# Ledger of designs, part 60: peptides against a protein of PDB entry 3B8E

Target 1, 230 residues: chain A of PDB entry 3B8E
Amino acid sequence: PFLIFIIANIPLPLGTVTILCIDLGTDMVPAISLAYEQAESDIMKRQPRNPKTDKLVNEQLISMAYGQIGMIQALGGFFTYFVILAENGFLPIHLLGLRVNWDDRWINDVEDSYGQQWTYEQRKIVEFTCHTPFFVTIVVVQWADLVICKTRRNSVFQQGMKNKILIFGLFEETALAAFLSYCPGMGVALRMYPLKPTWWFCAFPYSLLIFVYDEVRKLIIRRRPGGWVE

## One batch from the design tools (peptide; made by RFdiffusion4, then SolubleMPNN)

Design b2_p13_6_s3 (from b2_p13_6, 12 letters changed)
Fold by OpenDDE base, seed 4:
Structure b2_p13_6_s3 (fold): chain B 230 residues (1-230), chain A 13 residues (1-13)
Amino acid sequence: as target 1 above (230 residues)
Amino acid sequence: LLDLLKEARELAL
């Protein structure tokens, strides 16, 4: 989000506070819950890791986590961001280069794609209105991300949802996201303005995409052992 | 949407 904010000079899609709420709030319990995941049924059929050649974090894992899943998550967030801004009169093309004028408090006549003028206060309201749905979008795609992280090779349908701590983590992160989104005073305290409940569904296609993508990947790994997809 | 969210904010604060 921040890199695109700098490169494209668009209004800030996700605030620093919301990033901290993701990194330190919603993701902590889910991440810890993975330590309690049941071993895959085939784990004893795999060769032990060679500590000299096999790193715990390798290029394939980094590529999968940041290059694939992380990019899909970011796309989900940006989709929500662009939809909200478009519904408020700012089409995606119009946002390019707009940051400088957007963030200038002395400019109170920034035009949208339809010629409507926006005061600084109005612009900041719509910006902070984007932060909460972007945050919620990340939480929704994290449901899929957490679920796919349950296994390396087996399908989630083979592994099942037996990890009670992981299930608790999914409810906890969702409850925390709802609390941060709707609790009175969060707009003032965190600049997280309330969102329509319908915005929770905006990320569902991306969450489904992550899930389907990983299940297909795992299916390919199971059918073609030793592929580059592992 | 902005007006609705502004109203929601005013009610929530």
Scores: peptide ipSAE 0.006, ipTM 0.384, DockQ to the pose 0.029
Fold by OpenDDE base, seed 2:
Structure b2_p13_6_s3 (fold): chain B 230 residues (1-230), chain A 13 residues (1-13)
Amino acid sequence: as target 1 above (230 residues)
Amino acid sequence: LLDLLKEARELAL
C-alpha cells in the first residue's frame, strides 16, 4: 500500500496506525495458532529435508507469501479504497498525482472527477473513511490466508478445521477488527472512522480467490510431486 | 515517507 502511495502519488490508502493494528493486533493470535496446526496426513511419508540445502522457508514459499498472496491481498485493499473514493467522486485515474494537492492544507478547492471542490477537511474525512474499510478488507483476506497456511500440500478439506486455536484466532481477529472499527472514540484515537457494514463484503471475492488459487496450487502439487509449484 | 511522518505528527498534535 505505501509503495503505491509513493509511486503513484495517490491519497494515503492505509494509515500507519491501521498497519500497526494489522501487524501487532490482528495477525498475532492467528500466526501463533499455526504452531498448533495438525500434521498433514502424509507428512511422515515424505523424505526428510536436507538441512544443508533445503530451507524451512525457501524462495518459492517467500514468493508465494509475499509475491502472489500478498499481491492479491493488496489488490483487495486497493479495490476497496478505489470504490470508496469513486463513490465520493474521485475516479482512480484522477487520484494519480493528486497527493500533493490532497495533503496541502492551504488548498481548499481540490476538484474531484466531476468538478466538485473539496476542502482540506472534507478530503481528510474521505481519506480516513478509506482507512477502516481497507483494514477490514485485509482482515477478511487474512481469513483465507490463514486457512491456506494450514497445509503445504493437502487440501484444507483433507486437513479439516480441527485446530481450535486457529478457529479462536479467526474469531479474535474479527472481534478486534470490529472493535477498532465501531468502538466510540476510535475515529479520534486512531483516525479510524466507522465503516458501513456493507464494506465487510468488499473483500469476500478476493478472500475466495486466494482460497481457490491455493487449493488449485495444492491440487497441482499432489498430482505432480516434485514440480516447480511445490 | 518523511513528509508522511511529518504530516502524521501534525495530525497527532
Scores: peptide ipSAE 0.006, ipTM 0.393, DockQ to the pose 0.020
Fold by OpenDDE base, seed 3:
Structure b2_p13_6_s3 (fold): chain B 230 residues (1-230), chain A 13 residues (1-13)
Amino acid sequence: as target 1 above (230 residues)
Amino acid sequence: LLDLLKEARELAL
């Protein structure tokens, strides 16, 4: 998010405090829960890793996590961001390069895509209105991310949802997201304005996409062992 | 991390 903010010079899509809430709040319990996941049925058929040559975090894992799944997550967040701004009169193309004028408190006549002028205060309200839905979008796509992380090769349907700690983690991160989004005073404290309940659904297609993508990938791995997707 | 660094910079200025 921040890289795109710098490169494209768009209004800030996700606040720093919101990012901290993701990294330290919503992601912690889910990540810990994976340590309690049952081993895959075929794990004992695999050779032990060589501690000298095989890293726990390899290039393939990084590519999958950041290059594929992380990209889909980012796209989901930005989709929500662009939809909100478009509903407020700022089309995606108009946002490119707008940051300089957007963040200037002395410019009170920034025009939207329809020629409507926006004061600095109005612009900041819209910006902060984007932060909460972006955050919630990340949480929703993280549901799928956590679920797909249960297994490396087997389908989630083969593994099942028996890890109670993981299930608790899903509820915890969702409850925390709801708390941060709707608790009185969070708008002032965190610059996270409350979102309409409809914004929770904006990420669902992306969450489904992540899930389907990984299930298809795992299916390919099972059918073609030693393939490039493994 | 980049956002954290940005915030730290903004607070330091």
Scores: peptide ipSAE 0.006, ipTM 0.441, DockQ to the pose 0.021
Fold by OpenDDE base, seed 5:
Structure b2_p13_6_s3 (fold): chain B 230 residues (1-230), chain A 13 residues (1-13)
Amino acid sequence: as target 1 above (230 residues)
Amino acid sequence: LLDLLKEARELAL
């Protein structure tokens, strides 16, 4: 998110406050819940890792976590961001390079894609209105991310949803996201303006994509052991 | 967390 903000000079898609709410708020309980996950049924049938040759954190894991799943999450957030701005009159092409004028409090006549002029205050309301749905989008895609992290090789359908702490984590992060989004005063305190309930559904295709992608990956691993996907 | 974030906001924004 921050890299695209710098490179494209677009209005800030995700604020620092929202990032902190993700990293310190919504992700903690879900991450802890993975410690309570049951071992995969075939774990004792696998060869042990060679600690001299096989790194615990390897290029394959980094590629999967940051290069694939993380990029799909970011894409989901940016999709929500661009849709909201487009609904408010700012088409994606018009956002390129707009940051300089957008963040200038003395410019009160920034034009949208339709020639409508926006005051600084109006622009900041729209920007912060984008931050909350971006945050919620990340929470929604994290549902899928957490679920796929239950197993390395077996399907989630084989593992099941028996971890009550993980289920609690999913509800907790969702409840926290709703609290931060809709509690009175959050717009002033955290610059998180309330979002339309329909924005919660904007991320669902991306959550499904993450889930399907990982299940396909795991299926390939099961059918072709020792592949680059493992 | 909310109190910390509020304080951080007052310092940064």
Scores: peptide ipSAE 0.010, ipTM 0.509, DockQ to the pose 0.033

Design b2_p13_6_s4 (from b2_p13_6, 12 letters changed)
Fold by OpenDDE base, seed 3:
Structure b2_p13_6_s4 (fold): chain B 230 residues (1-230), chain A 13 residues (1-13)
Amino acid sequence: as target 1 above (230 residues)
Amino acid sequence: LEELLKLARELAL
């Protein structure tokens, strides 16, 4: 998020407080829950990791987590951001380079894509209106991310959803997201303005995409052991 | 907000 904010000079897509709520709030219990996942049925057929040569976090894991899944998550968040701003008159192309004027409190006549002028206060309202839906979008795509992380090779349908702590984590992160989004005073305290319930659904296609992508990847690994996808 | 933005910039790095 911040890299694109800096490089493209767009209005801030995700607030600092919302990022902290993700990193310290919604992600912790789900991540811990993975430690309680049952081993895959084929785990004992694999050789033990060599602690001298094999890293716990390897290049393949980094590539999968940050390069593939993380990119899809980021795209989901930015999609929600661009949709909200477009609904408020700011088309994606118009946002490029707009940050300088957007963040200037003395400029009260920033034009949208339709020639409507926006005061600084109005611009900040719409910016903060983006933060909560972006946050919720991340939580929704994290459902898929957590579920796909249950296994390395087996399908989720083969592994099943037997980890009660993981299921609890999914409910906890969702409940926390709802609390932060709708609790009175969160708009003032966290600058997370309430979102329309419809914004929860904006992430669903991306969550599904993550799930389908990983299931297809796992299917390929199962059918072609030792392939470059492994 | 400026302090939070500054902190955000520091954390994004």
Scores: peptide ipSAE 0.007, ipTM 0.401, DockQ to the pose 0.026
Fold by OpenDDE base, seed 2:
Structure b2_p13_6_s4 (fold): chain B 230 residues (1-230), chain A 13 residues (1-13)
Amino acid sequence: as target 1 above (230 residues)
Amino acid sequence: LEELLKLARELAL
């Protein structure tokens, strides 16, 4: 989010406070829950890791976590962001380079894609209106991300949803996301304005995409052991 | 603030 904000000079898609709520709020219990995940059924049939050559976090895992899954998560968030701004008159192409004028409090006549003029206050309302749905989008895609992280090789359908702490984590992060989104005063305290319940569904295609992608990946690994996909 | 919250609800399209 923040890198694209700098490179493309678009209005801020996700606030710093909202990022902190993800990193320190919603992700903590889910991440800890992975420590309690049951071993995969075939774990004892695998060769032991060579501690001298095989890292716990290898380039393949980094590439998958940040380069593949992280990109799909970012795309989900940006999709929600672009939809909200487009519904408010700002088409994606028009947002390129707009930040300079968008953030200038002395410019009260910033035009949208349809020639409507927006005051500084109106622009900031629209910006902060994006933050909460973007946050919720990240939480919804994190459901899929957490579920796919249960296993390295076996399908989630083979592993099952037996980790009660992980299930609790999914409910906790969802409850926290709902609290931060709908609790009175969050708009003042965190600049997180309440979102329409329909915005929760914007992430569902991306959550499904993450899940299907990883299940296909794991299927390939099971059919071709020792491949570069592992 | 109430007007801003109202606008935010209206713009939360």
Scores: peptide ipSAE 0.005, ipTM 0.343, DockQ to the pose 0.026; fails the geometry check
Fold by OpenDDE base, seed 4:
Order: structure tokens, then sequence, then C-alpha cells
Structure b2_p13_6_s4 (fold): chain B 230 residues (1-230), chain A 13 residues (1-13)
């Protein structure tokens, strides 16, 4: 989010507060829950990791986490952002380079894609209206991310949903997201304005995409051991 | 926008 904000000079898609709520709020319990995941049924059939050659964090893991899944998550968030801004009159092309004028308090006549003029206050309301749905979008794609992280090789359908702490984590992150989105005063305290319940569904295609992508990846690994996908 | 502003006002209360 922040890199695209700088490079494309678009209005801030995800606020610092919302990032902190993800990193320190919604992600912690889910991440901890993975430590309690049941070992995969085939783990004892795998050779022990060679500590000299096999790193815990390798280029393949970084590529999968940041290069693939993280990019799909970011695309989901940006999709929600662009949809909200488009519904408010700002088409994606018009947002390019708009940041400088958008963030200027002295400019109260910023035009949208339809020639409507927006005051600084109105623009900031729309910006902060994007932050909450972007945050919720990240939570919804994190459901898929957490579920796919349950296993390295086995399908989630083979592993099952037996980890009660993980199920609790999914509930907790969702409840926290709902609390931060709808609790009175959050707009003032956190600059997280409430979202229509329909915005929760905006991320579902991306969550499904993450899930399907990883299940297909795992299927390929199971069918072709030692492939470049592993 | 009006609905969002209305919702924002309702939350500011």
Amino acid sequence: as target 1 above (230 residues)
Amino acid sequence: LEELLKLARELAL
C-alpha cells in the first residue's frame, strides 16, 4: 500500500493506524495459533531438515509469502480501494498524481472524474472511508492465508479444521475487525469510518483465489515431488 | 457521500 501511495502519488489507501491494527491486532492471535497446528500426516515420512543447507526462511518461502500471496492480498485491498473511490467519483486513472492536491488543505476545489469539486474535509472523509474497507479486505484475505498456512503439502481438506486455537483466531480477528469498523467513536479515535456490510464481500473473490491457488499448488507438489513449486 | 457523512455523524455521536 504505502509504496504504491508514494510511486503512483495516489490518495493514501491504508492508514498507518489501520496497518498497526493489522500487524498488532488481527494478525497476532492467528499467527500464534499456527504454532498449535497438528503435524501433517506425512511429516514423519520426510527427512529432517539439514540445518547447514536448508534455511527455515528460504527464497522459495519468501517468494510464496511476499511475491505471490502478499501480492494477491495487496491486489484485493487495492481493488476495494479503487471501487470505493470510483463510487465516489474518482476513477483509477484520475487518482494518479492526485495525492499532492488531495493532501493540500488549502485546495478546496479538487475535481473528481465527473467535474465535481471536493473540499479538503470531504476528501479526507472519503480517504478514511477507504481505510476501513481496505482493512476489512485484508482481514478477509487473511482468513484464506491463515487456512492455507495450516499445511505445507497436504490439502486443508486432508488436514481438517481441528485446531481450536486457529478457529478462535479466525473468530477473534473478525470480531476485532467488526469492533474497529462499527464501534462508536472509532471514526474520531482511529480515523476508521464505518463501512456498509456489503464491503465485507468485496474481498471474497480474492480470498477464494488465494485458497484455490494454494490448494492447486499443494496438489502439484503432491503429484510432482521435487518440482520448482515446492 | 451523503450516506457516508450521515454514518460518520452517527458515529461521532
Scores: peptide ipSAE 0.007, ipTM 0.337, DockQ to the pose 0.029
Fold by OpenDDE base, seed 5:
Structure b2_p13_6_s4 (fold): chain B 230 residues (1-230), chain A 13 residues (1-13)
Amino acid sequence: as target 1 above (230 residues)
Amino acid sequence: LEELLKLARELAL
């Protein structure tokens, strides 16, 4: 998110406060819940890691976590951002380089893609209206991310949803996201303006994509042990 | 962190 904000000079897609709400709010209980996950049924049939040759954090793990899953999450958030701005008259091409004028409090006549003029206050309302749905989009894709993290090799359908603490974490992060989005005063306190309930569904295709991608990956690992996907 | 603090100050004003 932040890298694209700098490189493309677009209006801020995700605020620093919303990032903190993800990292310190919604993701903590889900992450802790993984410590209570049951071991995979075949774990004792695998060879132990060689501590001299095999790193805990290897290039394959980094590629999976940051290069693949993290990129799909970012794409989901940006999709929501671009849709909201397009519905308010700002097409994606028009956002390129717009940040300088967008953030200038003295410019009250910034034109959208249809020639409508926007005051500074109106622009900031739209920007902060984007931050909350972006945040909610991340929470929705994190449902899939948490579920796929239950296993290294086995399908989630083989492992099942028996971890009650993980299920509680999914409800907790969703309830916290709803609280931060709809509680009175959050627009002033956190710059998180309330979103239309329809925006919760915008991330569902990306959440499904993450889940399907990881299940296919795990299927390939099971069929071809020792492949590049491991 | 400095930009975060600057933004926090600008948001608090």
Scores: peptide ipSAE 0.005, ipTM 0.385, DockQ to the pose 0.022

Design b2_p13_7_s1 (from b2_p13_7, 11 letters changed)
Fold by OpenDDE base, seed 1:
Parts: sequence; structure tokens; C-alpha cells
Structure b2_p13_7_s1 (fold): chain B 230 residues (1-230), chain A 13 residues (1-13)
Amino acid sequence: as target 1 above (230 residues)
Amino acid sequence: DFLELLELARKLI
């Protein structure tokens, strides 16, 4: 998010406080829950990792985490951001380079794509209105990310959903996201304005895409062991 | 007013 904010000079899609709520709030319990996951049925058929040659974090894992899943998550967040701004009169093309004027408190006549003028306060309201659904979008795509992280090779359908701590983590992060989105005062305290319940569904296609993508990846790994996808 | 901001935000979404 922040890289595109700098490069494209667009209004800030996700605030620092919302990022901290993701990193420290919604991600911690789910991540810890993976330590309680049952071993994959084939784990004892795999050779032990060679600590001298095999990295814990390899190029394939970095490519998967940042290059694939992380990009899908970012696309989901930005999709939600662009949809909200477009519904408020700011088309994606018009947002390019707009940041300088957007963040200027003395400019109260910033035009949208339809020639409507926006005061600084109105612009900040719509910006902060984007932060909450971007945050919720990340939480919804993290459901899929957490579920796919249950296994390296086996399908989630083979592993099942037996980890009660992981299930609790999914409910906890969702409840926290709902609390941060709808609790009175969060707009002032965290710059997280409430969202329509329908915005929770905007991330579902991306969450499903992550899940399907990883299941297909795992299927390829199972059919072609030692392939470039592993 | 914070309530007006919340109502405006709710309408903008």
C-alpha cells in the first residue's frame, strides 16, 4: 500500500494505525494458532531438512508469500479502495498525482472526476472511510491465507479444520475487525470510520482466489514432486 | 460533530 501511495501519489489507502492493528491485532492470534496445527499425514515420509543447504525461508517461500499471496492481498485492498473512491466521484485515473493537493489543508476546492469540489475535511472523511474497508479486506483475505498455511503440500480438505485454536483465531480477528470498524469513537481514535456490512463481501472473491490458487499449487506439487512450484 | 462525520462516512461508503 505505502509503495503505491508514494509512486502513484494517490491519497493514503491504509493508515499507519490500521497497519498496526493488522500486524499486532488481527495477525498474532492466527499466526500463533498454526503452532497447534496437526502434522501433515505424510510428514514422516519427508526427509529431514538439511540445516547447511536448506534455508528455512527460501526463494520459493518468498515468491509465494510476497510475490503471489501478498500481491493478491494488495490487489484486494486496492480494489476496495478504488471502488470506494470511484463511488465518491474519484476515478482511479484521477487519483494519480492527486496526493499533493489532497493533503493540502489550504486547498478546499479539489475537484473530483465529475467536477464536484471537495473541502479538505470532506477529502479526509472519504480517505478515512477507505481505511476501514481496506483493513477489513485484509482480514478477509487473511482468512484464506491462514487456512492455506495449515499445510505445505496436502489439501486443506485432506487436513481438515480440526485445529480449534485456529478456528478461534479466525473468529477473534473477525470480532476485532468488527469492533474496530463499528465501535463508537474509533473514527476519532483510530481514523477508522464505520463501513456498510456489504463491504465485507468485496474481499470474498480475492479470499476465494487465494484459496483456489494455493489448492491448485498444492495439487501440482502432489502430482509433480520436485517441480519449480514446490 | 463526530456524529455528523460518522453519518457522512456511512453515507459515503
Scores: peptide ipSAE 0.000, ipTM 0.342, DockQ to the pose 0.029
Fold by OpenDDE base, seed 2:
Structure b2_p13_7_s1 (fold): chain B 230 residues (1-230), chain A 13 residues (1-13)
Amino acid sequence: as target 1 above (230 residues)
Amino acid sequence: DFLELLELARKLI
């Protein structure tokens, strides 16, 4: 989010406080829960890793986590962001380069894509209105990300959902997201304005995409062991 | 002011 904010000079998609709530709040329990995941049924049939040549974190794993899944997650968040701004008169193309004028408190006549003028206060309301739905979108895509991280090779349907700590983590992150989104005073304290319940569904296509993508990847690995997809 | 902002935000979303 912040890199695109700088490169494209768009209004801030996700606040720093909301980023901290993701990194320190919603992600911790889910991440720890993976340590309690049951071993894959075929783990003992695999050759031991060569500790001299095979890294635990290899280029493929980095590419998967940051280059592929992370990009899909970011796209989900940005989709929600662009939808909110478009509904408020700011089409995606119009946002390019708008940050300088957007953040200037002395400019009270910033035009939207339809020629409507927006005061600084109105613009900041719209900006902060994006923060909570973007945050919730990330949490919803993280459900899929956490579930796909249960296994490296086996399908989630083969592994099952037996890890009670992971299930607890999914509920915890969801409950925390709901708390941060709807608790009175969060708009003042965290600049997280409450969202309509319908915004929770904006991320569902991306969560499904992540899940399908990884299941297809794992299917390819099972059919072609030792391939470049592993 | 905050409640009005919240109501406005809810209307904008």
Scores: peptide ipSAE 0.000, ipTM 0.370, DockQ to the pose 0.029; fails the geometry check
Fold by OpenDDE base, seed 5:
Structure b2_p13_7_s1 (fold): chain B 230 residues (1-230), chain A 13 residues (1-13)
Amino acid sequence: as target 1 above (230 residues)
Amino acid sequence: DFLELLELARKLI
């Protein structure tokens, strides 16, 4: 998010406070819940890691976590951001280079894609209106991320949803996201304005994409052991 | 205020 904000000079898609709410709020309990996951049924049929050659964090894991799944998450958030700004009159092409004028308090005549002028206060309301749906989008895609992290090789359908702590984590992160989004005063305290319930559904295609992508990846690994996808 | 500090940080970045 922040790299695109700098490179493209677009209005800030996700606030620093909102990022902290993800990293310290919504992600902690789900991450801890994975420590209580049951071992995969075939774990004793796999050879142990060679501690001299095999790293705990290898290039394949980094590529999958940051290069694939992390990019799909970012695309989901940016999709929601661009949809909200487009509904408010700012088409994606007009956002390129707009940051400097957008953040200037003395410029009260920034034009949208339709020639409507926006005051600084109006622009900030729209920006903060984007932060909450971007955050909620990340939480919704994290549901899929958490579920796919239950296994390395087996399908989630083979493993099942027996981890009660993981289920609790999914409810906790969702309840926290709803609290941060709808509690009175969050607009002042965290710059998180309330969103229409319809914005929760904007992330669902991306959450489904992550889930399908990982299940296909795991299927390939099961059919072709020792491939570059492992 | 932490919020003012964040706004200041945002202006510096």
Scores: peptide ipSAE 0.000, ipTM 0.327, DockQ to the pose 0.022
Fold by OpenDDE base, seed 4:
Structure b2_p13_7_s1 (fold): chain B 230 residues (1-230), chain A 13 residues (1-13)
Amino acid sequence: as target 1 above (230 residues)
Amino acid sequence: DFLELLELARKLI
């Protein structure tokens, strides 16, 4: 989010406070819950990793986590961001380079894609209106990310949902996201304005895409062990 | 006012 904000000079898609709420709030309990996941049924049939050659964090894992899944998550968030701004008169093409004028409090006549002028206060309301749905979008795609992280090779359908701590983590992150989105005062305290319940569904296609993508990847790994897809 | 901001946000969303 922040890299695109700088490179494309668009209005800030996700605030620093909302990022902290993801990293320290909604992602912590789910991440810890993975330590309690049951071993895959075939783990004892795999050769031990060579501690001298096989890093715990390798280029393939970084590519999968940040280069593939992380990019799909970012696309989901940006999709929600662009939809909200488009519904408020700012088409994606018009947002390019707009940051400088958007963030200038002395410019009160920033035009949208339809020639409507927006005051600084109105623009900041729209920006902060984007932060909460972007945050919720990340939480919804994190459901899929957490579920796919249960296994490296086996399908989630083979592994099942037996980890009660992981299930608790999914409820906790969702409850926390709802609390941060709808609790009175969060708009002032965290710049997280309330969202319509319909915005929770905006991320579902991306959550499904992550899930399907990883299940297909795991299927390929099971059918063709030792491929570059691992 | 926080309530006005909420109403504005509700109209924009």
Scores: peptide ipSAE 0.000, ipTM 0.312, DockQ to the pose 0.029

